Peptides against a protein of PDB entry 7UQJ. Designs and how they scored, part 86

Target 1, 160 residues: chain A of PDB entry 7UQJ
Amino acid sequence: PELYQNFNITPPRGVLFHGPPGTGKTLMARALAASCSSDERKITFFMRKGADILSKWVGEAERQLRLLFEEAKKHQPSIIFFDEIDGLAPVRSSKQEQIHASIVSTLLALMDGMDNRGQVIVIGATNRPDAVDPALRRPGRFDREFYFPLPDVKARFKIL

## One batch from the design tools (peptide; aimed at target 1 E97, target 1 (a further copy) K56)

Design b2_p23_6_s4 (made by RFdiffusion4, then SolubleMPNN; its pose is not in this set)
Fold by OpenDDE base, seed 1:
Structure b2_p23_6_s4 (fold): chain B 160 residues (1-160), chain C 160 residues (1-160), chain D 160 residues (1-160), chain A 23 residues (1-23)
Amino acid sequence: as target 1 above (160 residues)
Amino acid sequence: as target 1 above (160 residues)
Amino acid sequence: as target 1 above (160 residues)
Amino acid sequence: EEEEELRREREEAEKLRLERKLE
């Protein structure tokens, strides 16, 4: 509740930050985490890279996701930040990627299983929102999307 | 000259952006690029990830670096942004990494070979500045360092 | 000196961060502050909101500015961040704003009185650079300006 | 190792936060 009031968002189960590399997606996620932390109420920030979950935990990625969400729930209020989420949940292209289908299904279930009263926010960052499984972009999951454009050329950063 | 006048810096051959992941290093680099671009004077922004130069171009990384610097020089004013530069130029630890030693030596030579009148700025981003070869952090190379801390908790990012 | 060497800037007495709300100006200022802090050399970060200096200290705003700059000088290296600086130093429009004229004059004098060897950086953030008194934007004051563009409108921040 | 890296990043973030509070 209060976390979501601080974010001024109806409790997203997930927020997708998308845009070119170096548009400050990760910065914003950390900034949000920091901004919602007070001395009295620290937000626990969990950062995972999508590809690392796949590469390090082949066959246990689902378990690692469950553990991550449990830890996030245990340390509420919390933010789970998935950097390069397209690496974790690619679009279901080939029948052969049963592993990816299971991981995506697990992530979907974890996001669906979050109590709306829970103070866990999931932030996914990607350079390619269209490479993320559309099921993750449905209501109750990453149903909020923030584009991070390239800073406009008009931003005359005269570091004079 | 003019790019450096716009940056109001003694022309660094290189600037090191260091700090935790998601502190806006890449955002700042792009923002600087954009800021120095006008409709009349676009800055060409080159982005390379350190590990990609190593992994994609095993044995040709030196050539790819030379080509990158030539392209940057051709498209002046320009910024070369090395994301995860520690992946491109790790500290010379093991005698076995002749490849890395050659790559570092090439990057050093390219940075040393930049005409001070050139409108090419090199920005390296890393989470681990101490993992970057100290030779790259010497005067005339990445001789300017900017830490990018985690945004302070008091930064109530009211994204209002 | 060293702070300015770290910033690789001819010592600006001030830097103006301008751009729409939510473009990361405050984040960047805090990131710069902490970036210049090492374990050996902490940078003291002073944050003031322009309107707060006016509203809380009616008739003593000049004194509060002097105290702020003295404290910043005492705790060198330091950053003074004025958030919403347009609220502190509006364009000299009406004859009736003698109070604002005095405050602006005090701020000008304080920025002019900074020894170029002092390790105090002043950062002003505004959404409206044209609402800032042009005298503050002259050389030796906020002579460096960074635009923080809106993340492109296609960033429908559907904060749904 | 990942838990230690995350712990180190948290400790570094908290240390950085603490350092900023001590300022």
Scores: peptide ipSAE 0.000, ipTM 0.298, DockQ to the pose 0.042
OpenDDE base, seeds 2, 3, 4, 5: peptide ipSAE 0.000, 0.000, 0.000, 0.000; ipTM 0.192, 0.197, 0.267, 0.204

Design b2_p23_7 (made by RFdiffusion4)
Pose (drawn by RFdiffusion4):
Structure b2_p23_7 (pose): chain A 160 residues (1-160), chain B 160 residues (1-160), chain C 160 residues (1-160), chain P 23 residues (1-23)
Amino acid sequence: as target 1 above (160 residues)
Amino acid sequence: as target 1 above (160 residues)
Amino acid sequence: as target 1 above (160 residues)
Amino acid sequence: AAALAAARAAARAAALAAARAAA
């Protein structure tokens, strides 16, 4: 941590996995979760699939998001993987419902808002990155974007 | 206050920060929240978002808004910051649930019934200005609209 | 009434001020209420909003609306003004609440219960006219309309 | 999605009815 405090830099804590289907996005997330449970320093893995938080009560989806990010603050070494994040956080439109734009606005305020979110890495895997809200694709929340392509010749050889 | 009585004008008590993502809106609100808590006279900063207002009971979201504005009047030199305010206050629509139009109506009534001395300042950052209700964006509610643009060369030099 | 009842032209049961925001609709009702700064028993003015009637309970909103209308009948020549009548009477649909729908179901029955010797006039204001419920715009209700547009050049000169 | 929003409005109406019964 002194290397990052040597400068006045904060580490990048957000990655957006994107690429075609079957290219290794969830596999890489699974390998990262298996590696986090075997290095004997507790990096807590939080798995979230799509719109797991959707509820029929008003304000319960934003409450579940706030609880997920808070429980992430309770144990500092924690990770949040959002599988199929384009279904949880679509581009905010006036035509669609307010539960979607309200979830996106809560996710924006919980990733880079007024309060610091802690040592929480946030990973989102998507097949449709341009269905993710563009305010979620900037540094401070999903700093990096890993493009997982269809494998080239050497990579297909190595996979096989 | 005598200058604002000599000319028959009321000081603006509302600001709407708007601009592209990552341009300085939450940063300015964080710098103003740190400047509220340093000096010989104290300004109270009230931070809010859509999650700690929206409720699942009838008449509880508007009651939380009223408690916020009454508590800010009690601590009278005050700032209320609504982040991602288009999620809290979208454009009123009949094709939406009634809770969002009821929040916008309660917010319009509470802003039209404020101290009328510049004591409670209300600051909102929407990232998108068209999504917020036009009744909130008229002078009397959110008087000033600060456009935080993408920085030009001298501004990029000063930021770097 | 000695003059206007000679010709049998009935006064309107419901007159609707509608227009863009900031066009002076609340000013006209405030100026008509200052024309109620006159002696008693003539042009009693009631200033209500799309809020401060609707409550947590199930009967106080309709009971209070029936009482407001009864106090309006008690003082014979009287005016009821509903500012932000889309807050009190939104569009009834299947995303609508039950308490607002019953407020509309009582306001309609109270406007049809108003006698033909027109001594209670109900003026209502809105910035979004096609967001008030369609039933109050039917004949025998809010049927005469006043459009309040943005000012032209001479009007802006007089305002300045 | 529209069915979920209708179920949410029904849940608010049921909560108002339960508050009327508690009264």

Design b2_p23_7_s1 (made by RFdiffusion4, then SolubleMPNN; from b2_p23_7, 20 letters changed)
Fold by OpenDDE base, seed 1:
Structure b2_p23_7_s1 (fold): chain B 160 residues (1-160), chain C 160 residues (1-160), chain D 160 residues (1-160), chain A 23 residues (1-23)
Amino acid sequence: as target 1 above (160 residues)
Amino acid sequence: as target 1 above (160 residues)
Amino acid sequence: as target 1 above (160 residues)
Amino acid sequence: MDEILEERTELLNKKLEEEEAKR
């Protein structure tokens, strides 16, 4: 995130970290938040787990998302990190459609409503990018995707 | 480190972690030290920064290295971690040659003097593997090297 | 892992990685598994998520744990990594006791039944170490614990 | 951070050892 402020580049609204479990997606998001925070300019890091937003806030998940984005906007520059975002916005399957559709719609609206001038970056992490609603993976949302490969068997050999 | 004791593999005397700054070299060394330590068998972890050995111990750096290796041997099983080892053993350039040559020679002798039966592993971390004296990178010393890549430039651009 | 083979140390049966979400616990476990694997001696890495063992295998979770440990033993040297282990073995609270008690009991028995000669290491990762059953954190089980702090602002700068 | 990681890990392991020694 620090890199963008220096370059006058409009940061991507959303970044999707994907790859096998334990490939360091969450570490990288924290490391990014951390590297972007200077002594002079602290970046506020908001972290939520996708499944927690659904399970803890049954009926208020949309309001909690709105509040999260408002808090992030209030504490600019900020990063919103959604761990296991596939738990928040699963691909639309018929049997659980209504509750998921409303939350996905709210997240889409919040990401679309992020003014290009806001110093808020949204990072989503998933082990299953194909389990994330394709609407979230479009331009102006999670339009940047990062693959976290398994450390290669050879990269494995190098750590020992 | 747990995995090796089970495998009866003669551990390398030295392991070099290399890669760009902040690729997790130090974190990995600590996690290794940590993972190797069990409740029944604590591994002692000795950490030194290369530049600190030169700057804090002007004229005693060799003695401090000897003491460090003796302490590590006394507290077996143990890991000696040198962070920024290029600060301790820079490639010989003409204007600073003598002091560096003596410290490098001492470190070489200490690593060569480690009997294959000693439960002491030396881990060096550097951002500049080519700035480490090639004599340290030979068999029986830092003969295993581990590259910590930057998350791909594309993975940087997508994180930003 | 090299450290232990030279030392003839019985590796700890289990290692607990704990710390805030996204501090690299899972990355570190994979990197450890990776590091321990040499071209000549590949370490088999088994990964399971705690909540998945409970939710996908309702009534068979114990059998799945037994099969996992048997497969790990068959493919020695091996690492079993439990991501979000607090989802598999939550601290015993009275209202959900029976199903959790059986799975915890099975995991305890499997970890206790690991002969000191087995080349199988168990790594558990959690964001909430206090949410893991204390019985799993005893000698001969997850007796070694590793705290993954938020990378310091400086360590954050190095990762980027 | 690295020192804190080590210190916290050592402190945690020491606490575990102390809890075990009390049993």
Scores: peptide ipSAE 0.000, ipTM 0.221, DockQ to the pose 0.096
OpenDDE base, seeds 2, 3, 4, 5: peptide ipSAE 0.000, 0.000, 0.000, 0.000; ipTM 0.271, 0.343, 0.289, 0.348; seeds 2, 3, 4, 5 fail the geometry check

Design b2_p23_7_s2 (made by RFdiffusion4, then SolubleMPNN; from b2_p23_7, 21 letters changed)
Fold by OpenDDE base, seed 3:
Structure b2_p23_7_s2 (fold): chain B 160 residues (1-160), chain C 160 residues (1-160), chain D 160 residues (1-160), chain A 23 residues (1-23)
Amino acid sequence: as target 1 above (160 residues)
Amino acid sequence: as target 1 above (160 residues)
Amino acid sequence: as target 1 above (160 residues)
Amino acid sequence: MDEVVEERTELLNEELRRREEER
């Protein structure tokens, strides 16, 4: 994707932001969109909460994900940010299995279907990376992970 | 620097993040470093606080700045983030004139001495852009500015 | 409170961060905590999700709120951040009235009971300010509001 | 700067209040 070609980085299809709540994940995703957006090149920022897609779109979640990816592709360069993605794509072994499995499967297919030439980046944010389906954390999906430590830990990681 | 060539923007040598405290300036700088960092291409993130360079390196601040830029050049692609840069580079007219003038002059020379081909980006963050020496905000230095308004100011700007 | 004396802002007892999901509300609260935290003055950051207080502390929510405010006062200067505060203190007219009314009443009393001299700041974050009980948004409570707009608008403000 | 932030915050709170009174 050109958005990351512009960083001379192998364009991840997806980036997972993980770390304790309020460490900056959402602001980061937004801030990346804003920093990549110029007068000539406006980045379209799409945001969804994982739990909102499940709760508001019960029975339509797959369609809403497809529409979101289509709209992001139509308005590329774009960022799709899933806040609280552990709410959208919980680990498949959780007993609400069937409905969540379809949503996860759809998200996997949409991430796999992203043309490497597309200017669409998907960012997931979670406080619990272990609660995100491991299939989403595979190469070609959320294959890049960024830990957002607490500011004090961020300060310590700066001092090392 | 290639880090900004990738934005289809004339690569600034430096970027000034300014806005009220807590608006995500420091986090954005780290985020840019993280988003520009891949497994194949790790961005080295150097952080200094402006006041820390003055207080910890009294009489050695110029040397520490030179070492920082040398180290950043050695570990390119790299980001040098100056948090609270108004503490490092106050306006020359402020009565602590002589010591600050030397530090500002050194920072100016270091920013001017960056090869446009170098993969070193300097990000300054301040809550008081007017307290930053205007010479630092000239083309070829911190020539790109990004306002980090309080979320409200970002809101009023959406409502207008 | 000295936390806001440092900002030359009349110290609000409470600040409401509102705006679309992922606009950086939670991050801002933490960034404020981190920016107000120095080596000499560590800010203690307490975080609770509104829905978690209701769901995890069913029948003990009032006691847990009291304990949280006592702990914050004990560890002052401190920030209490309520993420998704619309989940903790929904509008009193919502049909789950009696249980929510007691929790809201307790939070109101705790905010009213904060000594103006205390170094405890309460930050509420919501995506739906209209879903927060209006009594919480009165002077002496969440009497300062900060809207967190979408970054596209924040980005456009950086470009102007 | 702080006065400008305070004044802007007051003006915002006033505008928010006005919008709540109009609903």
Scores: peptide ipSAE 0.000, ipTM 0.231, DockQ to the pose 0.259
OpenDDE base, seeds 1, 2, 4, 5: peptide ipSAE 0.000, 0.000, 0.000, 0.000; ipTM 0.344, 0.205, 0.291, 0.332; seeds 1, 2, 4, 5 fail the geometry check

Design b2_p23_7_s3 (made by RFdiffusion4, then SolubleMPNN; from b2_p23_7, 22 letters changed)
Fold by OpenDDE base, seed 4:
Structure b2_p23_7_s3 (fold): chain B 160 residues (1-160), chain C 160 residues (1-160), chain D 160 residues (1-160), chain A 23 residues (1-23)
Amino acid sequence: as target 1 above (160 residues)
Amino acid sequence: as target 1 above (160 residues)
Amino acid sequence: as target 1 above (160 residues)
Amino acid sequence: MDKIVEESTELLNKELEKLAEER
């Protein structure tokens, strides 16, 4: 409840941050985590890079995702931030279909298995929302999308 | 001597910066490099990403590490910064054991081969210190560890 | 013409930003894009990461490069920014010669196929200019190189 | 798409403003 109230969003299971690279998606996800953490209520921030889950854990990516979600549940309230989520759950491309399909299916199941009352928010960041499996962008998953436009130079120098 | 005095640390061979991603580990390593460089004494800052050494130099990673350490010695005082060092020297995982073991063993030997009087500091950054080979975290290697907590938003906006 | 004038450079086909990582190459490329965009003349900024083109598009990297250049031409004036271009066009290493050779050859052909009158600038960023295929650094390609030194701490806190 | 982008941008701006006020 409070975690979602602090996001000023109706409780989604997942929030997709999308926009041009270096528009501050990762920074915003961390700023949100920090702003939602008080002295009394520490939010545990988990960050993973999509391509790292795929590449570092070849054959264990599914298990690592499960462990991540379990760890996030243990340390609730928590945020799971997937940076470059299109690297984890790319649009089902034919040649890598099985590994991608299994990882995507696991992530889908993990997001579907989050009770909306759980104090775990998933934030996915991508520079290419269209490269994310559409199944992840459905209601009850990454059903809220935030576009991060390129700030103009002035806005960028204000954010930096 | 002076290089280590400027770090306000007893001369380690290696310093491990660990903590959540984007807590400023890379920023701090560079800030340290810059603060330790004067007009009279330029510190040469070498930066490598762990996964890049493994992926870009498949079969040459060991040679590239040796060359890096040699180059750092030639340009002393110098800092070698390994960003995402867990990508270079991951915990010995079974399936990639040999390549990882050889790269890790080479890095271990290179760190062990640094005379404590050498003006070369090695900084490793990781988001997962537990994913770094424990052999690298032993005395005489990455024997100093600095935890980078997530700064609160205010602290982050002060560091940025 | 104006796009190149705004860069204060004689119209190159490509500009190589090189220097230590996080010296602001990507930030500068975006700042340049934003500074070159006026209310009357919006510059379309395309950003790709070299390793992502190689890894995400295994077997389609060439097609994706072609599409990127076509899209950039359609949306001219435009900037194509290749972050970590050494990950896309690494120095021809023996074992991966064919895939690298084909991607590099495609990128070379695409850069060579840019009419100097086209309002498309290519910016490549690398931390290792020596790891970029020398063929890309020839006149009519990445023939202008900008070194991004590590700013001193003060300059860094001024840029941040 | 455009409306979602606009709404998302407005929400982002509000959140950025809050973060800026907390500075």
Scores: peptide ipSAE 0.000, ipTM 0.202, DockQ to the pose 0.030
OpenDDE base, seeds 1, 2, 3, 5: peptide ipSAE 0.000, 0.007, 0.000, 0.007; ipTM 0.196, 0.228, 0.214, 0.247; seeds 1, 2, 3, 5 fail the geometry check

Design b2_p23_7_s4 (made by RFdiffusion4, then SolubleMPNN; from b2_p23_7, 21 letters changed)
Fold by OpenDDE base, seed 4:
Structure b2_p23_7_s4 (fold): chain B 160 residues (1-160), chain C 160 residues (1-160), chain D 160 residues (1-160), chain A 23 residues (1-23)
Amino acid sequence: as target 1 above (160 residues)
Amino acid sequence: as target 1 above (160 residues)
Amino acid sequence: as target 1 above (160 residues)
Amino acid sequence: MDKIVEESTKLRNEQLEKLEKER
């Protein structure tokens, strides 16, 4: 968080955490949220799972995304964490195209509609960054990516 | 595995990791696997997701569970990690009863059929331990439970 | 990084990542560095291990620390990550007192000499926050701490 | 580490370029 303040870098609207399952992506997002929370400034942490938005909100997924971003903006400073974001925004080339296309378009519009001054950060976690729509990975969206490697057994032996 | 071997403790057949999402359950399971792996004894880590077994293996889920346990036994010492195990073994009272009942029965039988001499540990992770079939939480199955609390915001506030 | 920018929080000069080995401290530092790097602004990431500074640079450790901070300042925006910082800055009470005292004093002076406007963040990782000199944990130094819990020691004790 | 970020960013750019060429 503070790294960007010092750097006078416009905070990325979105960060993509990618890497093998169980590399701590979700834990990292929670750790970031809790690191930025002080007694005076609690960060509101919103967590959604990509598959849950598709399955629970069939026909309302777009509305639920809009409501999520509005609620995050209302309760700023906030983090929106999308776990398994590849489940929400798959690459546009798969045959279940139309429903996914609307959700992706909504998420793109919501990320684009964030003012650079908004105290809302979006974190997407995926095991498959290649399965995330490239449009979400462009500048102004999930423009920063974090690889969560498996702790190399050799690196772990050097840490033990 | 080696930890239990060194302590002459019969390894628990099953461990339930439960707690809110993003508390590091999956990371811990991987961390345990890698901590128990020495240069002389690599632990084979098998990961499956409860919902994936139901969705990808419709009509073969029971067979896939059997094959998983056989493969884990063949590659012992091994850890089988079921992420979102509540998706695989929901409480017997829900309307999708019959298909879930066969899978649960198969998982119960596979856990019961593990000889105490097998170097296979089963780790189930769930956000909802109450949604896991109580039969899986009995002695000889997931008889050990680990609560993964949210890192207490208060504990962090005392550290900030 | 951005979270603090959005929150108008003065960036901590130092962040202490503490918790048991293999809890992802090094991974987190790596992830934070990567999040802060954009295509337009690469963050320079300096990694040093506490024990390596003591062992490789006997009699030059103070100079190497100074050079590291100068290089980090020259290549700002930058992160200095000290892995196993307890190896570099042990509590002043241990019998190898004099050599460690000079290194600790140098590190304290370097952290104190950072202008709050400098685009250099220091991350220290340790398994033993109690083994880190309390002077490093004071405001203006490693004034923020992140606990990387092992999921419950009680959980481990119930698995043991 | 810069290498992992640089490799991750490079892999990203290579994957993005590959996905853009496949479109």
Scores: peptide ipSAE 0.016, ipTM 0.326, DockQ to the pose 0.119
OpenDDE base, seeds 1, 2, 3, 5: peptide ipSAE 0.006, 0.007, 0.006, 0.009; ipTM 0.238, 0.340, 0.342, 0.353; seeds 3, 5 fail the geometry check

Design b2_p23_8_s1 (made by RFdiffusion4, then SolubleMPNN; its pose is not in this set)
Fold by OpenDDE base, seed 4:
Structure b2_p23_8_s1 (fold): chain B 160 residues (1-160), chain C 160 residues (1-160), chain D 160 residues (1-160), chain A 23 residues (1-23)
Amino acid sequence: as target 1 above (160 residues)
Amino acid sequence: as target 1 above (160 residues)
Amino acid sequence: as target 1 above (160 residues)
Amino acid sequence: SEFEEERQKAREEALKEQEEEER
């Protein structure tokens, strides 16, 4: 947060956390949300899982994404966290590809429709940044990426 | 493993990490694996995801679980981490219930078959401890449970 | 970064990450650095370890700190990350106390000398926030602190 | 930068660990 103020950087609308499983991506997103909430200014944190968007929202996923973004906008300042955002990508079945394409298209449109002046940040987390649709990683969307390395074996030993 | 040796505590066969999403369950499992590894004694860390056991190992999930436990025993001291272990639980379809019952039955048998003298620890992580089969939570299996709370609002405020 | 812009929060010059070993402090600092870098605007990330400042920079530690801050200022926007910042604190020998006092005094002066409008953020990480010189934790220095909890003591006690 | 090299190395190691886990 503070880094971008000092840097006069236009805040990206979206941030992609990527790295191996268990590197703390979800924890970081929550900590970041926490770090932006004060007693005077609570940030509303929304969380969704990529696989849940496909499975729980069958036939209404696009609508639920729209509602999520509307609710996030209504409760500004807010963070939307998509855990396992690569889980929006279908496995190879043609029917799942079409469903995925619609959901991803909706997410793209919602991210593009965010006012640059809005107090909504979108965080995506993935173990497979290459499995995230390249369209989501374009400027004005998830245009900033954070790699979460495994702590090196030496760092693991020092955590010991 | 080493922690339990040092404390003269009989190592639990299984530990259940439970708590809200993004509370650091997976990170803790990795940190625990790291913390038990010394320069003289490296702990082998195995990771599997509950949903992957059902989807990727269709028809061979039981065999793959057996191989995992054999490999973990061969590379002692070791940790087996099951992320989203509740993902072994079927959704409402009778066919999925049967598949789940076989997989869970296999996991139960593998955990029961672990010699108390073995240096294999099994960690399960879930957001829904109530969705984990109660049989997995019996003594000699996931008999120790760790709740991962959301960092308290006050702790969150101090991170702000 | 972006969250602080939206919140109209004066960015702290320094942020202290504290918490038990393996709670992801170093990972968080790296992730934060990565989040602030875009293709158009690379953030320069400097990393130093507290113990290395004492051992590798014997007799020149103060000079190396000055050079580090100058280089960070030259390559703005930048992050300086001090891992194990408590490692600047000497162990019990009177000679090490004097060396530490000089190094800490230099770090204090460097942090005080940063223009509030500069694009340099300093992150310190420690497992022992009580071992960090209180002078470093005053307003305009490491004035924001982030606690990285272990999963609850009760959760730890059950893992134990 | 050393940080990019460490990141790249960590990515390569993580990719190797994933490839070893997939095997």
Scores: peptide ipSAE 0.005, ipTM 0.224, DockQ to the pose 0.047
OpenDDE base, seeds 1, 2, 3, 5: peptide ipSAE 0.000, 0.000, 0.000, 0.000; ipTM 0.178, 0.213, 0.208, 0.273

